Peptides against a protein of PDB entry 3B8E. Designs and how they scored, part 28

Target 1, 230 residues: chain A of PDB entry 3B8E
Amino acid sequence: PFLIFIIANIPLPLGTVTILCIDLGTDMVPAISLAYEQAESDIMKRQPRNPKTDKLVNEQLISMAYGQIGMIQALGGFFTYFVILAENGFLPIHLLGLRVNWDDRWINDVEDSYGQQWTYEQRKIVEFTCHTPFFVTIVVVQWADLVICKTRRNSVFQQGMKNKILIFGLFEETALAAFLSYCPGMGVALRMYPLKPTWWFCAFPYSLLIFVYDEVRKLIIRRRPGGWVE

## One batch from the design tools (peptide; aimed at target 1 L75 F79 V83 E87)

Design b1_p17_4_s4 (made by RFdiffusion4, then SolubleMPNN; from b1_p17_4, 12 letters changed)
Fold by OpenDDE base, seed 4:
Structure b1_p17_4_s4 (fold): chain B 230 residues (1-230), chain A 17 residues (1-17)
Amino acid sequence: as target 1 above (230 residues)
Amino acid sequence: LEEAIKLALEAVERLLK
C-alpha cells in the first residue's frame, strides 16, 4: 500500500496505525496458531526433505505468500479504497498525483472529479474513512489465508478444522477488528473512523478467490506431484 | 468516551511540547 502511495502519489490508502494493528494485533495470534496445526494426513507417506538442500522458506513459498496471495490481498484493499473514494467524488484517475495537494493543510479547495471543492479537514475525514475498511478488508482476506495455510498439499476439507487455537485466532482477529472499528473514541485515538457494516462484505469475493485459488493449486499438486506449483 | 480520549491525547501532546 505504501509503495503505491509513493509511486502513484495517491492519498494514503492505509495508515501507519492500521498497519501496526494488522502486524501486531490481528496477525499475531493467527500466525502462532499455525504452530499447533495437526500434521497433514499423508505427511508420513512423503519423503523427508533434504535439510542440506531444501530450505524451509524457498522461492516458491515466497512467491506464494507475497507474489500471489499478498497481491490478491493488496488488490482487495485497494478495491475498497477506490470504491470509497469514488463514492465520495474522487475517481481513481483523479487520485493520481493528487497526494501533494491532498496533504497540504493550506489548500482548502481541492477539487474532486465533479468539481466539488474539499477542505483539508474534509479530505482527511475521507482518507481516515478509507483506513478502517482497508484494515477490515485485510482481516477478512486473512481468514482465507489462515485457513489455506493449514496445509501444504491436502485440501482444507481433508485436513478439517480441528485446531481449536486456529479457530480461536479467527475469532480473536475478528473481534479485535470489530473493536478497533466500532469502539467509541477509535476515530480520535487511532484515526480509524467507523465503517458501515456493509464494508465487511466487500472483502468476501477476495477471500473466496484466495480460498478457491489455493484449493485448485493444491488439487493440481495432488494430481501432478512434483509440479511447479508445489 | 471520544471526548475523554480526545482530552487525554491533547494532554499528552501538551506534555510532549
Scores: peptide ipSAE 0.005, ipTM 0.298, DockQ to the pose 0.016
OpenDDE base, seeds 1, 2, 3, 5: peptide ipSAE 0.000, 0.006, 0.005, 0.000; ipTM 0.293, 0.304, 0.324, 0.292; seed 2 fails the geometry check

Design b1_p17_5 (made by RFdiffusion4)
Pose (drawn by RFdiffusion4):
Structure b1_p17_5 (pose): chain A 230 residues (1-230), chain P 17 residues (1-17)
Amino acid sequence: as target 1 above (230 residues)
Amino acid sequence: STFSYYFFSFIAAVIFF
């Protein structure tokens, strides 16, 4: 968000005070939950994991979580950013502009008068909004992530999907997300009431592709054991 | 209209992505 927020002055899609509410507020219990996820094979069958080569974090990881999924997620919440403006003053070709606040009203876009009324408001489309829908969309993509990372080589199919903890936390996350999105008050130091019917399902189209994606690779990694690029 | 908004947003998102 902030990266694009510079390449094309298209208003702060994700908020800073909003970032400190996902890794330190949303994905919390899920990260923990992952730990309770059980085995994946006869483990005591493998040579001790060397320490110099086989690491914990590496390309194999980063590439598949920063350069792969981290992107597909990105579009999802970034897509919702537009819809959150679109059904309000969409600028899929417009937007790209410094939105000052000492001016008050004097400017706008796409047949409008947004000002002191829609200036305290002109931002109420990302502050109380956009950030929120983007926020939720991130949680919404985090579902399939917290299930495609539940396993490392087995289809969630022929593999236990019985992580009682994760599940009851995948909701204890998705729910908090709503309570943090409709919390009558603290919503001030935070975001605002989205349109439940759709101001949620925006990223939903995406969460899927995620689950659908890596699910194939796992099954790809298999059908071809020695594996290639995968 | 809602479908157009989604479509337009999709195109915009892709372009900016």

Design b1_p17_5_s1 (made by RFdiffusion4, then SolubleMPNN; from b1_p17_5, 14 letters changed)
Fold by OpenDDE base, seed 4:
Structure b1_p17_5_s1 (fold): chain B 230 residues (1-230), chain A 17 residues (1-17)
Amino acid sequence: as target 1 above (230 residues)
Amino acid sequence: ELEKALELSRLAALLLA
C-alpha cells in the first residue's frame, strides 16, 4: 500500500495505525495457530529436508507469499480503496498524482472527478474512511491466507478444519477487526472510522480467489510432483 | 506529518516484513 502511495502519488490507502493493528493485532494469533496444525497425511512419506542445503525460506516461498498471494491481497485492499473513493466522487484515474494537493492543508479547493471542491478536513475524513475498510479487507483475505497455509500439498478438504486454535484465531481476528471498526471512540483514538457492513463483502471475491488459486496450485503439485509450481 | 508517516510506514514495513 505505501509503495503505491509513493509511486502513484495517491491519497494514503492504509494508515500506519491500521498497519500496526494488522501486524500486532489481527495477524499474530492466526500465525501462531499454524504451529498447532496437524501434519499432512503424506509427511512421513517425504524425505527430510537437508538442513545444510535447503533453506526454510526459499525463492519459491517468497514468490508464493509476496509475489502471488500478497499481490492478490494488495489488489483486494486497493479494490476496496478505489470503490470507496469512487463512491465519494474520486475516480481512480483522478487519484493519480493527487497526493501532493490532497495532503496540503492550505489547499481547500481540491476538485473531485465531478468538479466538487473538497476542503482539507473533508479529504481527511474520506481518507480515514478508507483506512478501516482497507484494514477489514486485509482481515477477510487473511482468512483465506490462513486456511491455505494449513498445508503445503494437501487440499484443505483433505486436511480438514481440525485445528481448534486456528478456528479460534479466525474468530479472534474477526472480532478484533469488528471491535476496532465499530467501538465508540476508535475514530478519535485510532482514526478508524466505522464502516458500512456492506464493505466487509468487498474482499470476498479476492478471498475466494486466493482459496481457489491455492487449491488449484496444490492440485497441480499433487498431479505433477517436481513441477515449477512446487 | 509526511516524515512521521514515513517513519511510521518504515516501522509498519518492518512489522510487515
Scores: peptide ipSAE 0.015, ipTM 0.426, DockQ to the pose 0.029
OpenDDE base, seeds 1, 2, 3, 5: peptide ipSAE 0.012, 0.012, 0.012, 0.010; ipTM 0.381, 0.371, 0.362, 0.447; seeds 1, 2, 3 fail the geometry check

Design b1_p17_5_s2 (made by RFdiffusion4, then SolubleMPNN; from b1_p17_5, 14 letters changed)
Fold by OpenDDE base, seed 4:
Structure b1_p17_5_s2 (fold): chain B 230 residues (1-230), chain A 17 residues (1-17)
Amino acid sequence: as target 1 above (230 residues)
Amino acid sequence: KLEEILRLAEEAARLLF
């Protein structure tokens, strides 16, 4: 999010406080829960990793985690961001380069895509209105990400949802996201303004896409062991 | 001061992420 904020000079898509809430709040318990996942049924059919040659974090894992899944997550967040700004009169093309004027407190006549002028305070309300839905979007795509991380090769349907700690993590992150989004005073304390419940559904297509993508990937790995997808 | 700290924290976190 921040790289695009700098490169494209767009209004800040995701606030610092919101990022900290993801990294320290919603993602921590789910990530820990993976340590308690049951071994895949085929793990004993795999040769042990050679600690000297086989990196625990390999290029394939980095490509999958950051290059594929992380990009889909980011796209989901940015989709929500652009929809909210478009609904408030700021089309995506108009946002390019707008950051400088957007963040200037002395400019109170920033025009939207329709020629409406926005005060600094009005712009900041819209910006902070984007942060919470972006955050919730990340949580919703994290559901899929966490579930796909249960297995390396087997389908989630083969593994099942037996990890109670993972299930707890899914509920915890969702409950925390709801708390941060709707608790009175969060707008003042965290600059997380409440979102319409409908914004939770904006991430669902991306969450489904992540799930389907990984299941297809795993299916390919099962059918073609040693392929470039592994 | 709190707004400035939040802004600095925001700038610092922007540099980290």
Scores: peptide ipSAE 0.013, ipTM 0.378, DockQ to the pose 0.027
OpenDDE base, seeds 1, 2, 3, 5: peptide ipSAE 0.000, 0.005, 0.011, 0.006; ipTM 0.313, 0.304, 0.334, 0.360

Design b1_p17_5_s3 (made by RFdiffusion4, then SolubleMPNN; from b1_p17_5, 16 letters changed)
Fold by OpenDDE base, seed 1:
Structure b1_p17_5_s3 (fold): chain B 230 residues (1-230), chain A 17 residues (1-17)
Amino acid sequence: as target 1 above (230 residues)
Amino acid sequence: EKELILLLALLASLLLA
């Protein structure tokens, strides 16, 4: 989010507060829950990692986490962001370079894509209105991310959803997202304005995409052991 | 700063909950 904010000079898609809500709120319980996951059926057939040669974080893991899944998550967030701004009169092409004028409190006549003028206050309301749905989008794509992290090789359908702590984590992060989105005063306290219920669905295609992508990846690994994808 | 403190307090309360 922040890199595109700088590079494309667009209004801030995700605030620092919402990032902290992700990192400290919604990710904690889900991440801990993975420690309680059942071992994959073949775990005892795998050689232990060699601590001298094998990195814990390898290029494949970085590529998967940041280069693949993280990019899909970011795309989901940006999709939600662009939808909300478009619904408020700001088409994606109009957002390019707009940040300078957008963030200027002395400019109260910033035009949208339809020639409507927006005051600084109105623009900030719209900006903060984007932050919450972007955050919620990340939570929804994290559902898929958490589920795919249950296994390295086995399908989730083979592993099942037996980890009650992981299920609790999914409910917790969702409940937290709903609380932060809809609790009165969150707009003042955290600059998290309520989102329309329909905006939750903006993330669903991307969450499904993450899930399908990883299941296909795992299928390839199972069919072709020792590939670069492993 | 106030927002961050409130966030941290909220997150702490949720973690203790």
Scores: peptide ipSAE 0.018, ipTM 0.456, DockQ to the pose 0.020
OpenDDE base, seeds 2, 3, 4, 5: peptide ipSAE 0.000, 0.014, 0.000, 0.015; ipTM 0.362, 0.414, 0.331, 0.427

Design b1_p17_5_s4 (made by RFdiffusion4, then SolubleMPNN; from b1_p17_5, 14 letters changed)
Fold by OpenDDE base, seed 5:
Structure b1_p17_5_s4 (fold): chain B 230 residues (1-230), chain A 17 residues (1-17)
Amino acid sequence: as target 1 above (230 residues)
Amino acid sequence: KLEEIIKKALEAALKLF
């Protein structure tokens, strides 16, 4: 999010405080829950890692975490961001280069794609209105990300949802996201304005895409062991 | 009161970075 904010010079899609709420709030309990996951049925058939040659963090892991899954998550967030701004009169093409004028408190006549003028206060309200749905979008795609992390090779349908701590983590992160989104005073404290309930569903196609993508990847690994996809 | 608690918690969290 922040890299695209700098390169494309667009209005801020996700606030720093909101990012901290993801990293320290919604991600911790789900990540810890993976330590309690049951071992895969084939784990004892795999050769042990060579600690001298095989890195714990390899190119395949970096590609999956940052290059593939992380990019799908970012696309989901930006999709929600662009839809909200378009509904408020700012088409995606018009947002390119707009940040400088958008963030200037002395400019009260910034025009949208339809020629309507926006005051600084109005622009900041719509910006902060984007932060909450972007955050919720990340939480919804994290549901899929957490579930796919249960296994390296087996399908989630083979593993099942027996880890009660992981299920608790999914409810905890969702409850925290709802609290941060709708609790009175969050607009002043965190610059997170309440979102319409419909915005929770905007991430569902991307969450499904992550799940399907990883299940297909795992299927390929099971059928063709020793490939670059493993 | 809730806003003040959240602000204090955020300030404390920001000091960890």
Scores: peptide ipSAE 0.005, ipTM 0.335, DockQ to the pose 0.020
OpenDDE base, seeds 1, 2, 3, 4: peptide ipSAE 0.000, 0.000, 0.000, 0.000; ipTM 0.318, 0.284, 0.304, 0.254

Design b1_p17_6 (made by RFdiffusion4)
Pose (drawn by RFdiffusion4):
Structure b1_p17_6 (pose): chain A 230 residues (1-230), chain P 17 residues (1-17)
Amino acid sequence: as target 1 above (230 residues)
Amino acid sequence: VVIVVIGVVAAVFAVVL
């Protein structure tokens, strides 16, 4: 968000005070939960994991979580950013502009008068909003992530999907998300009431592609064991 | 270009809503 927030002055899609509420507030229990996820093979069958080569974090990981999924998620919440403005003052070709606040009203876009009324408001579309819908969309994509990372080489199909803990936290996350999105009050130091019917399902189209994606690769990694690029 | 495409798709979705 902040990167694009510079390349094209298209208003702060994700908030800072909003970031400190996902890794340190949302994906919390899920990250923990992952730990309770059980085996994946006859482990005591493999040579000791060498320490110099086979690391913990590496390209294999980063490339598949920063340069792959980290992107597909990105669109999703970025897509929802537009819809959160679209059904309010969409600028899919417009937007791209410094939104000052000492001016008050004196400008707008797409047939409007947004000012002191819609200036304290002009931002109420990302503050109380956009950030929020983007926020939720991130959570919403985090579902399939917290299930495509549940396994490392087996389809969630012929593999246990019985992580009682994860499941009851995948909701204890998605729920908190709502309570943090409708919390009558703290919503001040935070975001605001989204349109439940849709101001949620926006990223939903995406969470899928995620689950659908890596699910193939795993099954790709298999059908071709020695594997190639995958 | 990608931003415009996403924006257009988003606008269409909003219209649908």

Design b1_p17_6_s1 (made by RFdiffusion4, then SolubleMPNN; from b1_p17_6, 11 letters changed)
Fold by OpenDDE base, seed 1:
Structure b1_p17_6_s1 (fold): chain B 230 residues (1-230), chain A 17 residues (1-17)
Amino acid sequence: as target 1 above (230 residues)
Amino acid sequence: ELLLEIGRLAEEFAKKL
């Protein structure tokens, strides 16, 4: 999100407060819950990691986390962002380079794609209107991310959903996301304006895509151990 | 009611920041 904000000079898609709510709020309990996950059925059949040669974080893990799953998550968030801005008159092409004028408090005549002029206050309302749906999109894709993180090789259907702490984490992050999105005063306190309930469903295709993608990856690993996908 | 009260408190807190 922030890299595209800098590179494309677009209005801020995800606020600093919303990032903190993800990192410290919604992701904390889910991440801790993984410590209580049952071992994979084949873990005792795997060779132990060599602490001298084998990196704990390897290129494959970075590629999976940042290069694959993280990109799908970012695409989901940006899709939501661009749709909201387009619904408010700002087409994606028009957003390129707009940040400088968008963030200038003294410019009150920023034109949208249809020639409508927007005051600074109006622009900031639209910007903050994007933050909450982007945040919610991340939470919804994190459901899939958490579920796929239960196992390295086994299917989720083989592992099952027996970790009650993980299930609690999914409910907690969702409840927190709903609280932050709909609690009165959150627009002032956190710049998280309420979103239409329908926006929760916009992330579901991306969440499903992450899940299907990882299950296919795990299926390939099970069928072809030691491949480049592992 | 609880959400409204939390929201009010959050708004008051935000106005003080």
Scores: peptide ipSAE 0.008, ipTM 0.361, DockQ to the pose 0.018
OpenDDE base, seeds 2, 3, 4, 5: peptide ipSAE 0.006, 0.007, 0.006, 0.008; ipTM 0.345, 0.310, 0.301, 0.351; seed 3 fails the geometry check

Design b1_p17_6_s2 (made by RFdiffusion4, then SolubleMPNN; from b1_p17_6, 12 letters changed)
Fold by OpenDDE base, seed 1:
Structure b1_p17_6_s2 (fold): chain B 230 residues (1-230), chain A 17 residues (1-17)
Amino acid sequence: as target 1 above (230 residues)
Amino acid sequence: ELLEELGKKALEFAKKL
């Protein structure tokens, strides 16, 4: 999110507060819950990692986390962001380079794609209206991310959903996301304006995509051990 | 009120990041 904000000079798609709410709020309990996950059925059949040669964080893990899953998550968030801005008159092409004028408090005549003029206050309302749906989009895709993180090789259907702490984490992050999105005063406190409940569903295709993608990846690993996908 | 205060503090913290 932030890289595209810098490179494309678009209005801020995800606020710093919402990022903190993800990192410290919604992701904390889910991440801790993975410590209570049952070992994969084949873990004792795997060779131990060689601490001298095998990196704990390897290029494959970085590629998977940042290059694949992280990109799908970012696409989901940006899709939501661009749709909201387009619904408010700002087409994606018009947003390119707009940040400088968008963030200028003294410019009150920023035109949208339809020639409507937007005051600074109106622009900031629209910007902050994007932050909450982007945040919720991340939470919804994190459901899939958490579930796929249960296993390295086995299907989630083989592992099952026996980790009650992980299930609790999924409910907790969702409840926290709902609280931050709909609690009165959150717009002033966190710049998290209420979103239409329908926006929760905008992330579902991306969440499903992450899940299917990882299940296919794991299926390939199971069928072809030692491949480039592992 | 407490949530608003916490939110303001979080915003101030976030602005410093």
Scores: peptide ipSAE 0.008, ipTM 0.304, DockQ to the pose 0.020
OpenDDE base, seeds 2, 3, 4, 5: peptide ipSAE 0.006, 0.000, 0.007, 0.006; ipTM 0.336, 0.281, 0.355, 0.326

Design b1_p17_6_s3 (made by RFdiffusion4, then SolubleMPNN; from b1_p17_6, 12 letters changed)
Fold by OpenDDE base, seed 1:
Structure b1_p17_6_s3 (fold): chain B 230 residues (1-230), chain A 17 residues (1-17)
Amino acid sequence: as target 1 above (230 residues)
Amino acid sequence: DLLLKIGLEALKYALEL
C-alpha cells in the first residue's frame, strides 16, 4: 500500500495506526498459534536442512510471500480502496498525483472526477473511511494466509483444523477487527471510521484466491517434488 | 511487510514534518 502511495502519489490508502493494529494486534496471536500447529505427516521423511547450503529463507519463500501472496493481498486492499473512493466521486485515474493537493490543508476546493469540490475535512473523512475497509480487507486475507501457513506441502484438508489456538487466533483477529471498526470513538482515537458490513465481503474473493492458489501450489509440489514451485 | 509500511509511513511523516 505505502509503496503505491509514494509512487502514484495517491491519497493514503492505509494509515500508520491501522498498520500498527495489523502488525501488533491482529497478526500476533495468529502467528504465535502456528508454533502449536501439528507437524506435517511427512516431516520426519524430509531430509534435514543443510545449514551451510540451505537458507531458511530462500528466494522461493520470498517470492511466495512477497511476490505472490503479498501482491494478491495488496491488490485486494487497493481494490477496496479504489471502490470506496470511486463511490465517493474519485475515480482511480483522478487519484494519480492528487496526494499533494489532497494533503494540503489550505486547498479546500479539490475537485473529484465529477467536478464536486471537497474541503480538506471532507477529504480526510473519505481517506479515513478507506483505512478501516483496507484494514478489514487485510484481516480477511490473513485468514487465508494463516490457514495456508499451516503446511508447506500437505493440503489443509489433509492437515485439518485441529489447532484450537489457531482457531482462537482467527476469532481474536476478527473480533479485534470488528471492535476497531465499530467501537464508538475509534474514528477519533485511531482514525478508523465505522465500516458498512458489506465491505467485509469485498476481500473474500482475494482470500479465496490465495487459498486456491496455495492449494494448487501444494498440489503441484506433491505431484512433482523438487520442482521450481517448491 | 507491514513493518516496512509502518517504517515508510513514519518516514513519510518525518519528511512532511
Scores: peptide ipSAE 0.014, ipTM 0.392, DockQ to the pose 0.028
OpenDDE base, seeds 2, 3, 4, 5: peptide ipSAE 0.005, 0.007, 0.012, 0.008; ipTM 0.403, 0.366, 0.423, 0.400; seeds 3, 5 fail the geometry check

Design b1_p17_6_s4 (made by RFdiffusion4, then SolubleMPNN; from b1_p17_6, 11 letters changed)
Fold by OpenDDE base, seed 3:
Structure b1_p17_6_s4 (fold): chain B 230 residues (1-230), chain A 17 residues (1-17)
Amino acid sequence: as target 1 above (230 residues)
Amino acid sequence: DLIKEIGELALEYAKKL
C-alpha cells in the first residue's frame, strides 16, 4: 500500500499504524498456527529434503507468497480504496499525482472528478474513511491465505480443518479487526474511522478468488507431478 | 501527528532508494 502511495502519488490508502496492526496484530497468531498443522497425507512419500542444497524457504515459495498471493491481497485492498474514493467523487485516474495537493493543508479547493471543491478537512475525512475498509479487506483476504497455506499439495478439503489453533487464529484476527474498526476513539488514535458493515463483504470475492486459484493450482500439481506449477 | 511524521520519514527513505 505504501509503495503505491509513493509511486503513484495517491492519497494514503492505509496508515502506518494500521499496517503495524496487520503485521503484528492480525498476522502473528495465524502464522504461528501453521506450525501446528497436521502433516499432509503424502508427506512420507516425498524424499527427505537435502539440508545442504534445499532451503526451507526457497525462491519458488517466496515468488508464490509475495509475487502471486500478496499481489492479489494488495489488489483487493486497492479495489476497496478506489471504490470508496470514487463514491466520494474521486475517480482512480484523478488520484494519480493528487497527493501533493491532497496533503497540503493550505489548499482548500482541491477539485474532484466532477469539479467539486474539497477542503483539507474534508479530504482527510475521506482518506481516513479508506483506512478501515482497506484494513478489513486485508484481514478478510488473509482468511483465505491462511486456509490455503495449510497444505502445499493436498486440497484443503482433503486436509480438513482440524487445527484448533488455526481456527482460533481466524477468530482472533477477525475480533481484532472488529475492535479496531468499531471501538470508540479509533478514528483519533489510529485514523481508522468506523466501518460500514457492508464493506466487510467487498473483500469476499477476492478471498474466494484466492481460494479457488490455490485449489486449482494444487489440483494441477496433483495431476502433473514435477510440472512447472510446483 | 505521529503518523504524518512516520509517513514523511518513510517517503524520505523511499526517495533515497
Scores: peptide ipSAE 0.006, ipTM 0.325, DockQ to the pose 0.025
OpenDDE base, seeds 1, 2, 4, 5: peptide ipSAE 0.000, 0.000, 0.000, 0.005; ipTM 0.251, 0.243, 0.209, 0.296; seed 4 fails the geometry check

Design b1_p17_7 (made by RFdiffusion4)
Pose (drawn by RFdiffusion4):
Structure b1_p17_7 (pose): chain A 230 residues (1-230), chain P 17 residues (1-17)
Amino acid sequence: as target 1 above (230 residues)
Amino acid sequence: SLFTAYFFAFLALLIVL
């Protein structure tokens, strides 16, 4: 968000005070939960994991979580950013502009008068909004992520999907998300009431592609065991 | 309106890409 927020002055889609509420507020229990996820094979069948080569974090990981999924997620919340403006003052070709606040009203876009009224408001579309819908969209993509990372080589199909803990926290996350999105008050130091019917399902189209994606690779990694690029 | 918004959003995304 902040990266694009520079390349094309298209208003702060994700908020800073909003970032400190996902890794340190939303994905919390899920990360923990992952730990309770059980085995994946006869483990005591493999040579000791060498320490110099086989690491914990590496390309294999980063490439598949920063350069792959991290992107597909990105669109999703970025997509919702537009819809959150679109059904209010969409600028899919417009937008791209410095939104000052000492001016008050004097400017706008797409047949409007947004000002002191819609200036305290002109931002209420990202502050109380956009950030929020983007926020939720991130959570919403985090579902399938917290299930495609549940396993490392087996389809969630012929593999246990019985992580009582994860499940009851996948909700304890998605829920908090709502309570953090409708919390009558603290919403001040935070975001605001989204349109439940849709101001949620925006990223929903995406969370899928995620689950659908890596699910194939795993099944790809298999059908071809020695594997290639996968 | 909803479907138009989504279409516009999709278009915006494409433009950004």

Design b1_p17_7_s1 (made by RFdiffusion4, then SolubleMPNN; from b1_p17_7, 12 letters changed)
Fold by OpenDDE base, seed 5:
Structure b1_p17_7_s1 (fold): chain B 230 residues (1-230), chain A 17 residues (1-17)
Amino acid sequence: as target 1 above (230 residues)
Amino acid sequence: RLKEAIEKALEAVKLLL
């Protein structure tokens, strides 16, 4: 998110405080819950890793985590961001290069795509209004990410949802996201303004995409063992 | 200084995200 903010010079999509709420708040319990997941049925048929040649973090893991799933998550967040700004009069093309004028407190006549002028205060309200739905979008795509992490090779439908700690983690992260989004005073304390309930659904196509993509990947691995995708 | 160091560390982490 922040790389695109610098490169495209757009208004800030996700605040530092909201990023911390993801990394320290919503992701912690779900990540710990994976330690309690039941072993896959075929795990004892796999050869042990060679500690001299095989890295714990390999190119395949980096490609999957950062290059594939991380990019789909980022696209989901940016989709929500662009939709909210478009509903407020700022089309995606108009946002390119706008950051300098957007962040200047002394410029109170920044025009939107329709010629409406926006004061600094109005612009900051809209920016902070984008941060909360972006955050919620990340939580919704993390549901899919957590579920796909239950297995390396087997389908989630073969593994099932028996891990009660993982289920608790999904409810905890969702409840925390709702608390941070709707609790009175969060707009002042965290710059997280309340979002319309409809914004929770903006991430669902991307969450489904992550799930389908990983199930297809796992299906390919099961049918063609020893491929580059493993 | 600790607050500034935390803010700089947070900015650096923000660059990685």
Scores: peptide ipSAE 0.005, ipTM 0.304, DockQ to the pose 0.023
OpenDDE base, seeds 1, 2, 3, 4: peptide ipSAE 0.000, 0.000, 0.000, 0.000; ipTM 0.280, 0.277, 0.277, 0.264; seed 3 fails the geometry check

Design b1_p17_7_s2 (made by RFdiffusion4, then SolubleMPNN; from b1_p17_7, 11 letters changed)
Fold by OpenDDE base, seed 1:
Structure b1_p17_7_s2 (fold): chain B 230 residues (1-230), chain A 17 residues (1-17)
Amino acid sequence: as target 1 above (230 residues)
Amino acid sequence: RLEEALRLARLAVELLL
């Protein structure tokens, strides 16, 4: 999100407060819940990691986390962002380079794609209107991310959903996301303006895509152990 | 008063980040 904000000079897609709500709020309990996950059925058949040669964070993990799953998550967030801005008159092409004028408090005549002029206050309302749906989009894709993180090789259908703490984490992060999105005063406190309930569904295709992608990856690993996908 | 405190708290967080 922030890299595209800098490179494309677009209005801020995700606020600093919303990032903190992800990192410290919604992701904390889910991440802890993985410590209580049951071992995979084949774990005792795997060789132990060599602490001298094998990196704990390897290129495959970075590729998976940042290059694959993280990119799908970012696409989901940006999809929601661009749709909201387009619904408010700002087409994606018009957003390129707009940040400088968008963030200038003294410019009150920034034109949208239809020639409508927007005051600084109006622009900031639209910007903050994007932050909450982007945040919610991340929470919804994190459901899939958490579920796929239960196992390295086995399908989720083989592992099952027996980890009650993980299930609790999914409900907790969702309840927290709903609280932050809809609690009165959150617009003032966190710049998290209420979103239409329909926006929760915008992330579902991406969440499903993450899940299917990882299940296919795991299927390939099970069928062809020692491949480049592992 | 609560809204003002929340605004100030938010501003403080934004300045620390």
Scores: peptide ipSAE 0.026, ipTM 0.677, DockQ to the pose 0.022
OpenDDE base, seeds 2, 3, 4, 5: peptide ipSAE 0.022, 0.024, 0.023, 0.022; ipTM 0.650, 0.662, 0.532, 0.657

